# Peptides against a protein of PDB entry 3V4O, part 21

Target 1, 234 residues: chain A of PDB entry 3V4O
Amino acid sequence: DQPLAKDKVALLIGNMNYREHPKLKAPLVDVYELTNLLRQLDFKVVSLLDLTEYEMRNAVDEFLLLLDKGVYGLLYYAGHGYENFGNSFMVPVDAPNPYRSENCLCVQNILKLMQEKETGLNVFLLDMCRKRNDYDDTIPILDALKVTANIVFGYATCQGAEAFEIQHSGLANGIFMKFLKDRLLEDKKITVLLDEVAEDMGKCHLTKGKQALEIRSSLSEKRALTDPIQGTEY

## One batch from the design tools (peptide; made by RFdiffusion4, then SolubleMPNN)

Design b1_p10_2_s4 (from b1_p10_2, 7 letters changed)
Fold by OpenDDE base, seed 2:
Structure b1_p10_2_s4 (fold): chain B 234 residues (1-234), chain A 10 residues (1-10)
Amino acid sequence: as target 1 above (234 residues)
Amino acid sequence: MEALQSFSPD
């Protein structure tokens, strides 16, 4: 029995040109390549670069409006970020230095809102650092998550660790996207797919001992990004 | 040659 998606919607955000923080390079290529791949998988994709806090919040709001019962939702983020007390924060390009949680978007809050939409699958691909922000001691108070068994987190790096991009004369992928793009179109359960990406990353001489993919999931069904949309031929 | 740059803001 092949799982079906009511629809498939993705929001991709790549932040590079920060005003008060070091500029990044990889998100440009990574967002474009992921956009092309997800469109091949029949995702409705909104891809945005260099978003302010206001623009990021609006993008998330618009993304949520496209979600409904049985819809596959995918959020990809590449940029600066941090993790405090198990909560992931995406940093807008206009964030102050230092930034605090009030200046950033909490991924777990987005997940809560996605659960309220009764989505069929919630995938988060976070290509950002996961180090603690020492300038923010605020403990976020989040609503309890429901047991939906349809959640997958792909962290580009381990808890408390850093994510890296490749620097050379030209534009290149970040380490995570370098390996993800080679497997993204495979018809496999999303957690299995990411596990294989993790193994591929582990063979990379550049990041061995520096960056490793972490998968955190509660997924009780064999759902894949290749799952057909209801009403389409497959 | 390739080098790595951290996404860290520091």
Scores: peptide ipSAE 0.268, ipTM 0.840, DockQ to the pose 0.832
Fold by OpenDDE base, seed 1:
Structure b1_p10_2_s4 (fold): chain B 234 residues (1-234), chain A 10 residues (1-10)
Amino acid sequence: as target 1 above (234 residues)
Amino acid sequence: MEALQSFSPD
């Protein structure tokens, strides 16, 4: 009755060197550290930095090709973003100013495509702002999601709020990754793990009242990132 | 005190 993954695949995207928007620093470190951690968990990890719209779409397409029935899929994104009508949009580095949904990648669309692959687990870790984009009045019409009971969202911040990085003389994590990295290897249901991260993050005096982790899930099984791959013994 | 930078482009 131990949950098993057919395989475990992760796509990590960190956008920081934007052409028409403020540059970020944390995604570099965050992607690097998360890559190392997920590899320890036997994830097949593709880590990419500073992707254009074209490159991001290609990366997602390639990621989807690696997904199949029972596969654990994890998408991590660190960079600029926004949320309109409950839909999260990841902003490519070549996005115009202002950007619109047509310039960005919709996370919920990716989720829909992942569901079509009949994945065993869909995890989204989104280290981006969730403020509404006032320059985009597009109401996305997305296909209804299936009831797969295998979806977990870890939002670095609350709806309508911003995500932050610590300004330091050296390289530093974003607030979300600062706490996530300390618990990611724990053998716990992913929602429980994220809940503990949320509590740790809530103790950060720097972000009190500014940023809080939000967990949104429909996970009916006790699945963890530590779950073994079928045919593998640890 | 450490400062925070928003991931918001605005």
Scores: peptide ipSAE 0.260, ipTM 0.832, DockQ to the pose 0.868
Fold by OpenDDE base, seed 5:
Formats: sequence, structure tokens, C-alpha cells
Structure b1_p10_2_s4 (fold): chain B 234 residues (1-234), chain A 10 residues (1-10)
Amino acid sequence: as target 1 above (234 residues)
Amino acid sequence: MEALQSFSPD
């Protein structure tokens, strides 16, 4: 039985022009390339660049409004970030220096809200560093997640490590997107697809021992980004 | 040649 999506919705955020932190280059190209690929997969894609905290929160809220029972939701983020005690934080462009959790968006909170929508699939692709923020000792109290068995995290790097962009002749592309884009259109279970991306990235001499893809999933069904949208087969 | 730049704010 071919799994079906009620709909497919993606929110892509690329933050690069930070006000009080080093500027990045890769998010511009990465968001653009991913947008084109996801649209080929019939995703409804909202792509945004250089969002303030206020704008990021609004974008997430609007994204959540498009989610419903059986809908595939994909959140991609490229920018500065950190991970404290297993919680991932996306950093808005207007975040202070140093930033704290109250200045950032917690991915696990977004996941909780997505679960409440009874989505068919929740995919997070996080192209950010995962180092601990020593300036933030807060331990967020998160609500317990439901057992939905439809969650996939693709971390561009492993826990406690950094994510990198490749610069060549003034152009920059995130190392994660460099390999993800080559396989994203393949009709494979999303975890299998990401596993192959991990192997491809592992062959890169530039990032070997420096950056490695981590896949964290609870996916009990063979769900793929290529799954057709219900009612479109006719 | 390709060069790496960290996404780290540090």
C-alpha cells in the first residue's frame, strides 16, 4: 500500500545577515536550491531569508496553520544555532550577543505543536551548529512528546559539533545541502535517503572527522518525500 | 580550492 500525504508543506528559513553575529553565505543558495527541489516534489514551499525573532515566530505559526491530519510537514533551517541538553535552538538575525533561549526558537517546541496537528510526517532538516551555548544555562521545560512514530531529524552535524559551508570562488554552499540536493528527489523512505546522504558526506575529505550527518528518527511507516498527495492520482 | 567556514558564531 502506497503511503499518501493529505498535503505536503515546507517552511524553509535561511538566516545569514546577522546583526550581532558573523554573517553567513550558504543559506541564500541552499534555500534557493532546496525550494526548487521540494516544489518538484509537489510541496507547497514557503521560503524566507533573514528573519527576525518576530518574523520567525510568525512564519512558524503560519506554517502550523497549514498542517492538519495526514499532512507532511518539513522544516528546513540554515543559520546560526546551538544545542543545549538535547534541545535545538534556531537563532534569528536580530538575536543579541550573546543570545539565550528566550531569543531563539526551540525546534522541539515546534515538533510538539506539529504533533498536535496529527501530521502524517514531520521532517526537520537543521543545517546549524550543535555546540553548547555556554552563555545559556537554562533548561527548558518541554511538554512530553506523543508517540506518533512519524518524526525524522536530519542534523547537518553531530552533537557538540559544528556545521560548515564550502566556499569556492566567492560562492558558498552548506556541506549538508551539497550532498542532500543530489538525492532529495529519490523515491526512497526518508530515513534511507538521509542515510545515503550521510555516506556521501562521509566520503568528503574536507569534512571527514569534522562534520557528520546525524539521523534521529521514529518512523514506523515507509514514508517518502515523493509520496503522492491524496486525490491527485486521478 | 574549496575552503570551509564554520556556522559557529565564535
Scores: peptide ipSAE 0.262, ipTM 0.833, DockQ to the pose 0.780
Fold by OpenDDE base, seed 3:
Structure b1_p10_2_s4 (fold): chain B 234 residues (1-234), chain A 10 residues (1-10)
Amino acid sequence: as target 1 above (234 residues)
Amino acid sequence: MEALQSFSPD
């Protein structure tokens, strides 16, 4: 009994050229590499770079319009970010310095909206720092989430920690994507796949003691990114 | 030469 996806849709956002914050390099290559891989998995992929707050919100809105009952939704973000009180915030390129929650997109709010679409699977891959933003004292009051048992978070780093990119003479890759790309096409339950990525990342001498993958999931079914789309023969 | 750069805004 292999699970089937009604459809598979992914939104990939890579923010690098920040106006008021340090510029990044890895999101450029990471977004393109992930795009190519997800398309091989028959995902409908929208990949965007250097989005303002307005553009990010619009992209998320358009992404949500593509979601429906049984659809696999994947959101990937690479860029600056922070985590306050268990809530993850993605930082647009035009965010002020310092930025606050009102300037950013809350991932948990997006999850709530995805649940309303009755998706078959919700995957969040967040390649961003998870440090506390001391300039944001907002305690968000979020609506209660439904118990859908179809949620997977792949955090590139641990709570309160930083995510890194590897800089060579050429183009840089994020640590997370460096290892994720080698396993993403494997036909395995998504949580198992990410666990193997975590082990691979743990062997990286560059980030030993600095960055470790965290998996947070409520996934009651053996769902994989390789799951076929309903009505298709693979 | 390999170097790390943090995604931290600080």
Scores: peptide ipSAE 0.279, ipTM 0.841, DockQ to the pose 0.804

Design b1_p10_3_s1 (from b1_p10_3, 4 letters changed)
Fold by OpenDDE base, seed 1:
Order: C-alpha cells, then structure tokens, then sequence
Structure b1_p10_3_s1 (fold): chain B 234 residues (1-234), chain A 10 residues (1-10)
C-alpha cells in the first residue's frame, strides 16, 4: 500500500558566516538548491541562513509546531558541528570559540520532540563534522527514544570524521549536497535513495578516505520523500 | 592548482 503523508514540512539551516569560527561558503548554495527540490516534492520549506543560537532554537520550535501525527518532518543542517557520545550538535554562528553543548543545538533532542508529535517520518540530513569536541566534556543525559521505526539519518560523513566543501573560486556545493541533489527527486524509499547517494559520493576521488556518507535508519516502511500528501491525487 | 577541501570543523 502506498504510504501517505498528512503533510510534509522541512526546516533547512545553513550556517556559514561564523563570528568566531572559519567561514563557510557551500551552505548558501546547498540550502537554496535543497529548498527548490523539496518544494517540488510538495514540502512546506522554511530555509534560513546564518542563525544565532537564539534564532536556531526559535526556528526549531516553529518547525515543531508544524509537525503532527503522520506529518513528514525533514531537518537539514549545513555548517559547523560536532558529535559527542553519539549526539550531534549544530553550531550557531554566534557560538564562542571553543563552543560547548550549551551553545549548540542537539539533534537527538529535536528527534525526541519530533517523536512526541507522532510524525510519520523523521529525516535528518546533517552536513556537518562529526568529530568529538575535546573542549566539551559534558555527558548529555537524554531521554530514551521511542521505537517509532520512522527515523532516517543521513550523515554527510562518518562518525569521528569531518565533512568538507570544495574551495572554489565560485559558488559550489558541499560534497554531500553535490550528490544528494541529483537523486533527491527519485521515487524511492528514502534509505535506498541515500544509499545510492552514498555510492555516488564514494566515487569522488577527492574525498576518498576523508568523507563518506553514513545512513542510520530504523525505517520499517517504504516511505519516500515523494510520498503524496493525503487528499491529493497522484 | 589542485582543489582543496575546507573542513566543517573549526
């Protein structure tokens, strides 16, 4: 049976103009292109650039308000980040140097809140580094996640590794988005789609041994970003 | 010159 979404909502955040950290370039292009693609998939998309901690938290709160039972939620982030003890932290543009967990947004906390909304699908596309932050010794105590079997993580890189953008004279995608954008509109189970993206990325000689896509999923249904919204014809 | 990568880690 064809899975249906009650609605489809995406929050896209691209941080590049950091105050106390190296500036990035790709998030601008990546967010823009992903926005256009997701809109073609009938997502309601909120795309934001260069958010402070306060603005990021507000954006997430507003995003969560749009989620409800059966809604597809997608969070995309491009920018600086780190991973401690399996928890992913998105770094706001006004984060201090060094930053700590209290300065950042924990993705797993967002996931928990999404689960409380009884969403139909939770997709996280994290184009950020996953190296441990040695300056943050906080061990987060997170509530156990529910077994909802509707979670998909697309990490731009492996655990403990870095994500990259190509330094170019002009605007260019980050490595992850470079390959994701070519397949995003395909009518395939999201994990299958990401697996194909991973294979495509694996052919990039520039990032071999440096960056590889990791998929983490408990998705038990054949759900795709192309799934129609309830009440619509397809 | 060769393409260079910019890490998303500060």
Amino acid sequence: as target 1 above (234 residues)
Amino acid sequence: GPLKLQSYAP
Scores: peptide ipSAE 0.342, ipTM 0.840, DockQ to the pose 0.863
Fold by OpenDDE base, seed 5:
Structure b1_p10_3_s1 (fold): chain B 234 residues (1-234), chain A 10 residues (1-10)
Amino acid sequence: as target 1 above (234 residues)
Amino acid sequence: GPLKLQSYAP
């Protein structure tokens, strides 16, 4: 049987104009291009740029309100970030220097909340660095995750590594989006799609040995971003 | 010009 989504909702966040950290450029273009692609896939897309901590938390809350049983949820983030002890932290534009976990949004906490909504699919596309933040030694205590077998993480880079954007006298894509955009519309299981993106990225001479896509998934069904929304195919 | 990489790290 063809898997069906009750609905498809995406939150895209691109942070560039940081107050206390280096400014970025690619998130603007990346969010724009991803928005257009996901809309072609019939996602309801909320795209936001340069969010403060308060605004990011509100955006996530509103996103969660749109999730329900069987809904496909996709969270994309492009900006500064770090990973401590397996936990991913998205950095708001008003984060202090140095930032700590209390200033940032923990992705795994968002996942926990998404699981409570009984979503059909949870996809995280994290275009951020995954280096350890030495200024934060806090070990967050997270609630135990449920076994839902509907989780896919696409990390733009490997654990402990950096993610990059292309600089070319103007605006260009981040490395992850450069390759993701070419395959996103393909009717394939999302993990298979990302695996192909990983291979494409691996062939790039610019990032070979510097940035590699990591896929982390527990997906027991053949779910694709192209899956039709229930009630629309007939 | 040539492409160069800019890290997302602070």
Scores: peptide ipSAE 0.346, ipTM 0.843, DockQ to the pose 0.839
Fold by OpenDDE base, seed 2:
Structure b1_p10_3_s1 (fold): chain B 234 residues (1-234), chain A 10 residues (1-10)
Amino acid sequence: as target 1 above (234 residues)
Amino acid sequence: GPLKLQSYAP
């Protein structure tokens, strides 16, 4: 049986013009290209660039308001970030140097809130570094997650590793998006799709030993980004 | 030209 989505909603955030940290380039192109692809998949897409902490929190709040029972939710982030104790933190453009957890948005907290909405699918595509932030010694205590079996994480890099963009005279994709964009429209279970992206990335000599895609999932159903929306003709 | 990698680490 073909899985159905009640609706499909995506929030895309690309942070590049940081005030106190190195500026990036790829998030501009990556967000744009991903927006076009997701719209072809009938996602309602909100794409935002260079968000402050306040703006990021508001964007997430608005995104959550669009989620409900059976809705597919996708969060994409490209920018600076870190991972402490298995928790991923997205860094706003106005974050201080050094930044701490109170300056950033915790992805796992967002996941908790998405679970409360009884979504049909929760996809996180995190194009950020996953290195430990030594300047943040906070041990976050997160509420226990529910067992919803509808969660997929696509990390652009491995735990403790860095994510990269290609530095060129012109605009270019980040490493993750370079490979993701070629497969995103395929009608496959999202974890299978990401696995193929991982293999494609693994064949790239530029990133061998430097960056590898990590997939973390608890997905008990064959759900794809191509799944039709309930009440629509596909 | 040669491709270079830029880290997202601050």
Scores: peptide ipSAE 0.340, ipTM 0.841, DockQ to the pose 0.885
Fold by OpenDDE base, seed 4:
Structure b1_p10_3_s1 (fold): chain B 234 residues (1-234), chain A 10 residues (1-10)
Amino acid sequence: as target 1 above (234 residues)
Amino acid sequence: GPLKLQSYAP
């Protein structure tokens, strides 16, 4: 009855020190805090900061090597990004200005590759903007995704909208992580957990009308980040 | 102190 994970693997990427774009601050703290939380959930976590395109692609490749049948895979990204035609693009720190899709990593392509590994759960937490990049007129032709019913997207913001970080004395969280970290350890279906985070975020005066969590999922099983790993005591 | 929001947009 209780869903089990063969293993649990997470790749966390926080890009801040962009060469040709505004520098960010929150990804440092957000990646650190999320790393600690996911490790408490027995995730094998690889956390990386300020990755070039080459480094990001290598990190994703290595992440994919850790995935296999029944493995829970979680990808977290905090940094600059954009969304064109429903495709999310993560921007490396060495991306040119303006950047195009060939300079960036497409999340949906990563999802496709994760599906090929027959993962038990695919979670994407994307703390990036979702505005259209007018400098990229490429219409991507992506391979159709399989119907695996194990996909969860947590977008820090709505389609066409921006994501924000809090600027204050010292380093602070992005808006998404500010609320996510308070609930991440709860033993709940991941979509239910994110829905509660969405409600918490919705009560924040700072982001009303500016940023709202969007959950996009196809998850047919009651899978949680707290699910035990096969072969372990629980 | 006052809180400000910084957009992740370039």
Scores: peptide ipSAE 0.356, ipTM 0.847, DockQ to the pose 0.864

Design b1_p10_3_s2 (from b1_p10_3, 4 letters changed)
Fold by OpenDDE base, seed 4:
Structure b1_p10_3_s2 (fold): chain B 234 residues (1-234), chain A 10 residues (1-10)
Amino acid sequence: as target 1 above (234 residues)
Amino acid sequence: MPLKLQSFAP
């Protein structure tokens, strides 16, 4: 029994040219390469770079409009971020210093909205730090998530840790994308795929003791990014 | 050594 997607939609955001925070390099390359890979997987991909808070919120809103029952939704983010109380916050390029949750986009809020669309699969690939923001003591009270059993989080790093990009004379991938791109096209359950990426990353001397992929999922079906779209013959 | 995708300015 081959799982089918009603459609496949991805929003890729790479923030690197921050106004009040250190600039990054990897998001440019990572978004580009991931875009090409996901398009090979027949995803409808919207790729955006250096988004302000306003632009990020609009992009997410537009992304949500493309989601519907059975649609595979994938959100990729590369940039500054933090995690408070299990909530992941993506930092827009125009975020103040210091920033608070009100200046950022909460991934779990996006997930809630995706669940309301009755998506077939919700994949979040978050290439950002997961350290606590000590300048934000706000405890977000989020609505309870539905039990949809179709959620996969691929965190580039573990809780409380930092994500890294490769120091290179030119542009290079972040550590997460360096390994993800080699396996992304494999016809495997997405959690299995990410687990293999985690193993590959674990062999990297650059990340030992510094960065480890964390997979958080509730995926009750063998859903893969390679799953065909309904009505399309392959 | 990799560069951090930091949450804060140093």
Scores: peptide ipSAE 0.070, ipTM 0.767, DockQ to the pose 0.300; fails the geometry check
Fold by OpenDDE base, seed 3:
Parts: C-alpha cells; structure tokens; sequence
Structure b1_p10_3_s2 (fold): chain B 234 residues (1-234), chain A 10 residues (1-10)
C-alpha cells in the first residue's frame, strides 16, 4: 500500500543580508538548489530570500493556509539562528543586535500550527546554528504538541554547535545542502534518506568532526518525499 | 575556507 500525499507544499527561506549581523552567502545557492529538487518531486515551492520579521511571519501564515489533512509540508530555513531550551529560532534579516525570541520565529510554534492542520507529513530542514543565545533569557511556555507521529527534523548541526558554509570560486554552499542534494530525489523513507546524508557527512574528510547532521523524528509510516500526490498517475 | 552560519548577537 503506497503512501499518498494529498498535496505537497514547501516553504524555503534563505536569510543572508542581515542588517545588524554578519552577512551569509550559502542561503542563496542552497535555496536555489533545493527549489529545483523539490519541484522535480512535484512540490509546490515558495522560495523567499532576505525576509524581515514581518515578511517571515506572513510567509509562514500563507504557507499554513496551503496545509490541510494529508498534505505534506516542508519548511526549509537557511540563515542565522539559535536554540534555547530545545526551541529553534529563525532570525529575520531586520532583527536587532542582540536579538531575542520576540524578534524571531519559533519553529516549534510553527509545528504546533501544522499539527492542527492534520498534515500527512511535517518536515523541517534547519540549516542554522544551534548555539544558546545568552542574550535571550526568555523561557518560552509552549502548548503541548499532539501525538501525530508524522514529524521529521533535519538539523544541519548538533545541539549547541555551529553550521558552516564553503565557498568555491565565489559560490558558497552550506555543508548540509552539499550532501542533501545528492540524495534528495531517492525513493526512500525520509528518515532513512537523512540518515544516509548523515553518513556521507561523517565519511567526508572535509566535514568529519566538523559538522554532523542530527535527525529527530516521530514517523510511524513509510513516508517519502517521492510519494505520489493523490489523484495523480503514478 | 569554511564560513560560519552562526548566531551572532553581542
């Protein structure tokens, strides 16, 4: 029995031209590469670069409107970020220095809203640092999540660690995307696919001991990004 | 030369 998606929708955000923080390079190329791959997988893809807080919140709201029962939702983010108390925060380009949680978008809050839509699959690919922000002492009070068993987090780096980009002849790619792009089209359960990406990162001498992928999942079904859309030909 | 996608908040 082949798993089916009612639809497949992705929001890709790459923030690089920060106003009050160091500028990045990789998000430009990484968003482009991932956009092309996800479109080959029949995702409806919205790709956005250099979003302010207001624009990011609007983009997420519009993304959520496209989600419904059985829809596959994928959120990709590349940019500055931090993790406090297990909560991941994406930093808009107009965030102040220092930034706090009220200036940023909490991924776990987005997950809660995605769960309310009864999605078939929720995938988060977070290409950001996960270090503690000592300038943010806010302890978030989050509502309890539902038990949906359809959640996959791909963290580009370990808890408390940094994510990196490499530059080649003026072009820069994130380490995560460098390996992800080679496997993303494979017809495999998404957690298996990401596990293989993790192995590739670990075997490469360039990245061994430098950056490691972390997979956090609760996925009880064999869901793949290659799953066909319901009502379409296989 | 790797660059950092780091959180930078002084």
Amino acid sequence: as target 1 above (234 residues)
Amino acid sequence: MPLKLQSFAP
Scores: peptide ipSAE 0.111, ipTM 0.770, DockQ to the pose 0.281
Fold by OpenDDE base, seed 2:
Structure b1_p10_3_s2 (fold): chain B 234 residues (1-234), chain A 10 residues (1-10)
Amino acid sequence: as target 1 above (234 residues)
Amino acid sequence: MPLKLQSFAP
């Protein structure tokens, strides 16, 4: 019995033109490629580039409005970021230097709000650095998460490590997206799919010892991005 | 050569 989604909604954010931080290149192409792939999977996709803090918060709010019981929610982020005490922070393009948690969006807070919507699946694909921000010593106290067994994190890099992009012919791609795009359309449990992406990355001489995918999940059902939407033919 | 998605300015 194949799992069904009530709907499938994705928010893709790519931040590259930072005001007070180094500019990035990969998010432009990565967001575009992922948008096209997710649309082939019948996701409703909102793709945004170079968001300020205000715009990012609004985008997340609008994204949450589209979530409901049984809906698949996917959040992709490419840009600057950091991880403090197991919490991931996405950095808006207008963030000050140095930035602190109050200037950024906490992914785990978004997850909490998604859980309140009783979603069928929560997928986070985070193409950002996971190094600690030494300029922010605040220990965030987050509300306890519910046991929903429908959560998947795909981190582009290991805890405490950096993510990379490659530039070719004037265009740049993130290392994570380079491998993810080749498998994203496969009809496999999302954690299995990501595990295969991790293996592909591990076999590449360009990334060995530099970047490795981390999967963190509590997914008790065989849910895939290819799962059909309820009421549609499959 | 790969470029870093750095958290901070160099």
Scores: peptide ipSAE 0.097, ipTM 0.782, DockQ to the pose 0.305; fails the geometry check
Fold by OpenDDE base, seed 1:
Structure b1_p10_3_s2 (fold): chain B 234 residues (1-234), chain A 10 residues (1-10)
Amino acid sequence: as target 1 above (234 residues)
Amino acid sequence: MPLKLQSFAP
């Protein structure tokens, strides 16, 4: 009855040192901390910082090669981003100013490709703004997603809203990671875990009325990041 | 004050 993963693979991307956009600070620490936590959960983790468009696309391609039937796939992104028409776009460090969809990576396209791999679980943790990019008038026509009932989005903020990082110290987290890291190792259904993170984050006086975690899921099974890998005992 | 992760550059 315990859900099992064939394998567990994560790609973590933190973009900070943008060439044509404001630099960020939190992704460095956030990626590092999340890497350590996911490794404790027996994820195979690839962590990358400050990726160009070319490097990001290559990283995603390599990530997809590690996915297969029953594999848990997790994509984490921290950096600049935007959301147009329900599609999330991750911004590479070499993106022009202004950037457009052709300069960015569409998360929903990645999800579509993950579904083709028949993954056991698809988790997206997106620590980026979700405001509309007025400089991008492209209306993406994406293929319809399959009904796989294994998709979980953790958005660091609500649609049309901004995400924030704490400026307390040079090693401060983003608001999302600050609370996520305290719960990530708990043996709970991933949506339940994220809901608890949302509640914790909601108590943060620094972001009340400014940032709130949004969970979007179609997960029909009690799957957790702590689920054992097939053939292993814990 | 927290630093925002900007969605786009002006």
Scores: peptide ipSAE 0.091, ipTM 0.769, DockQ to the pose 0.256; fails the geometry check

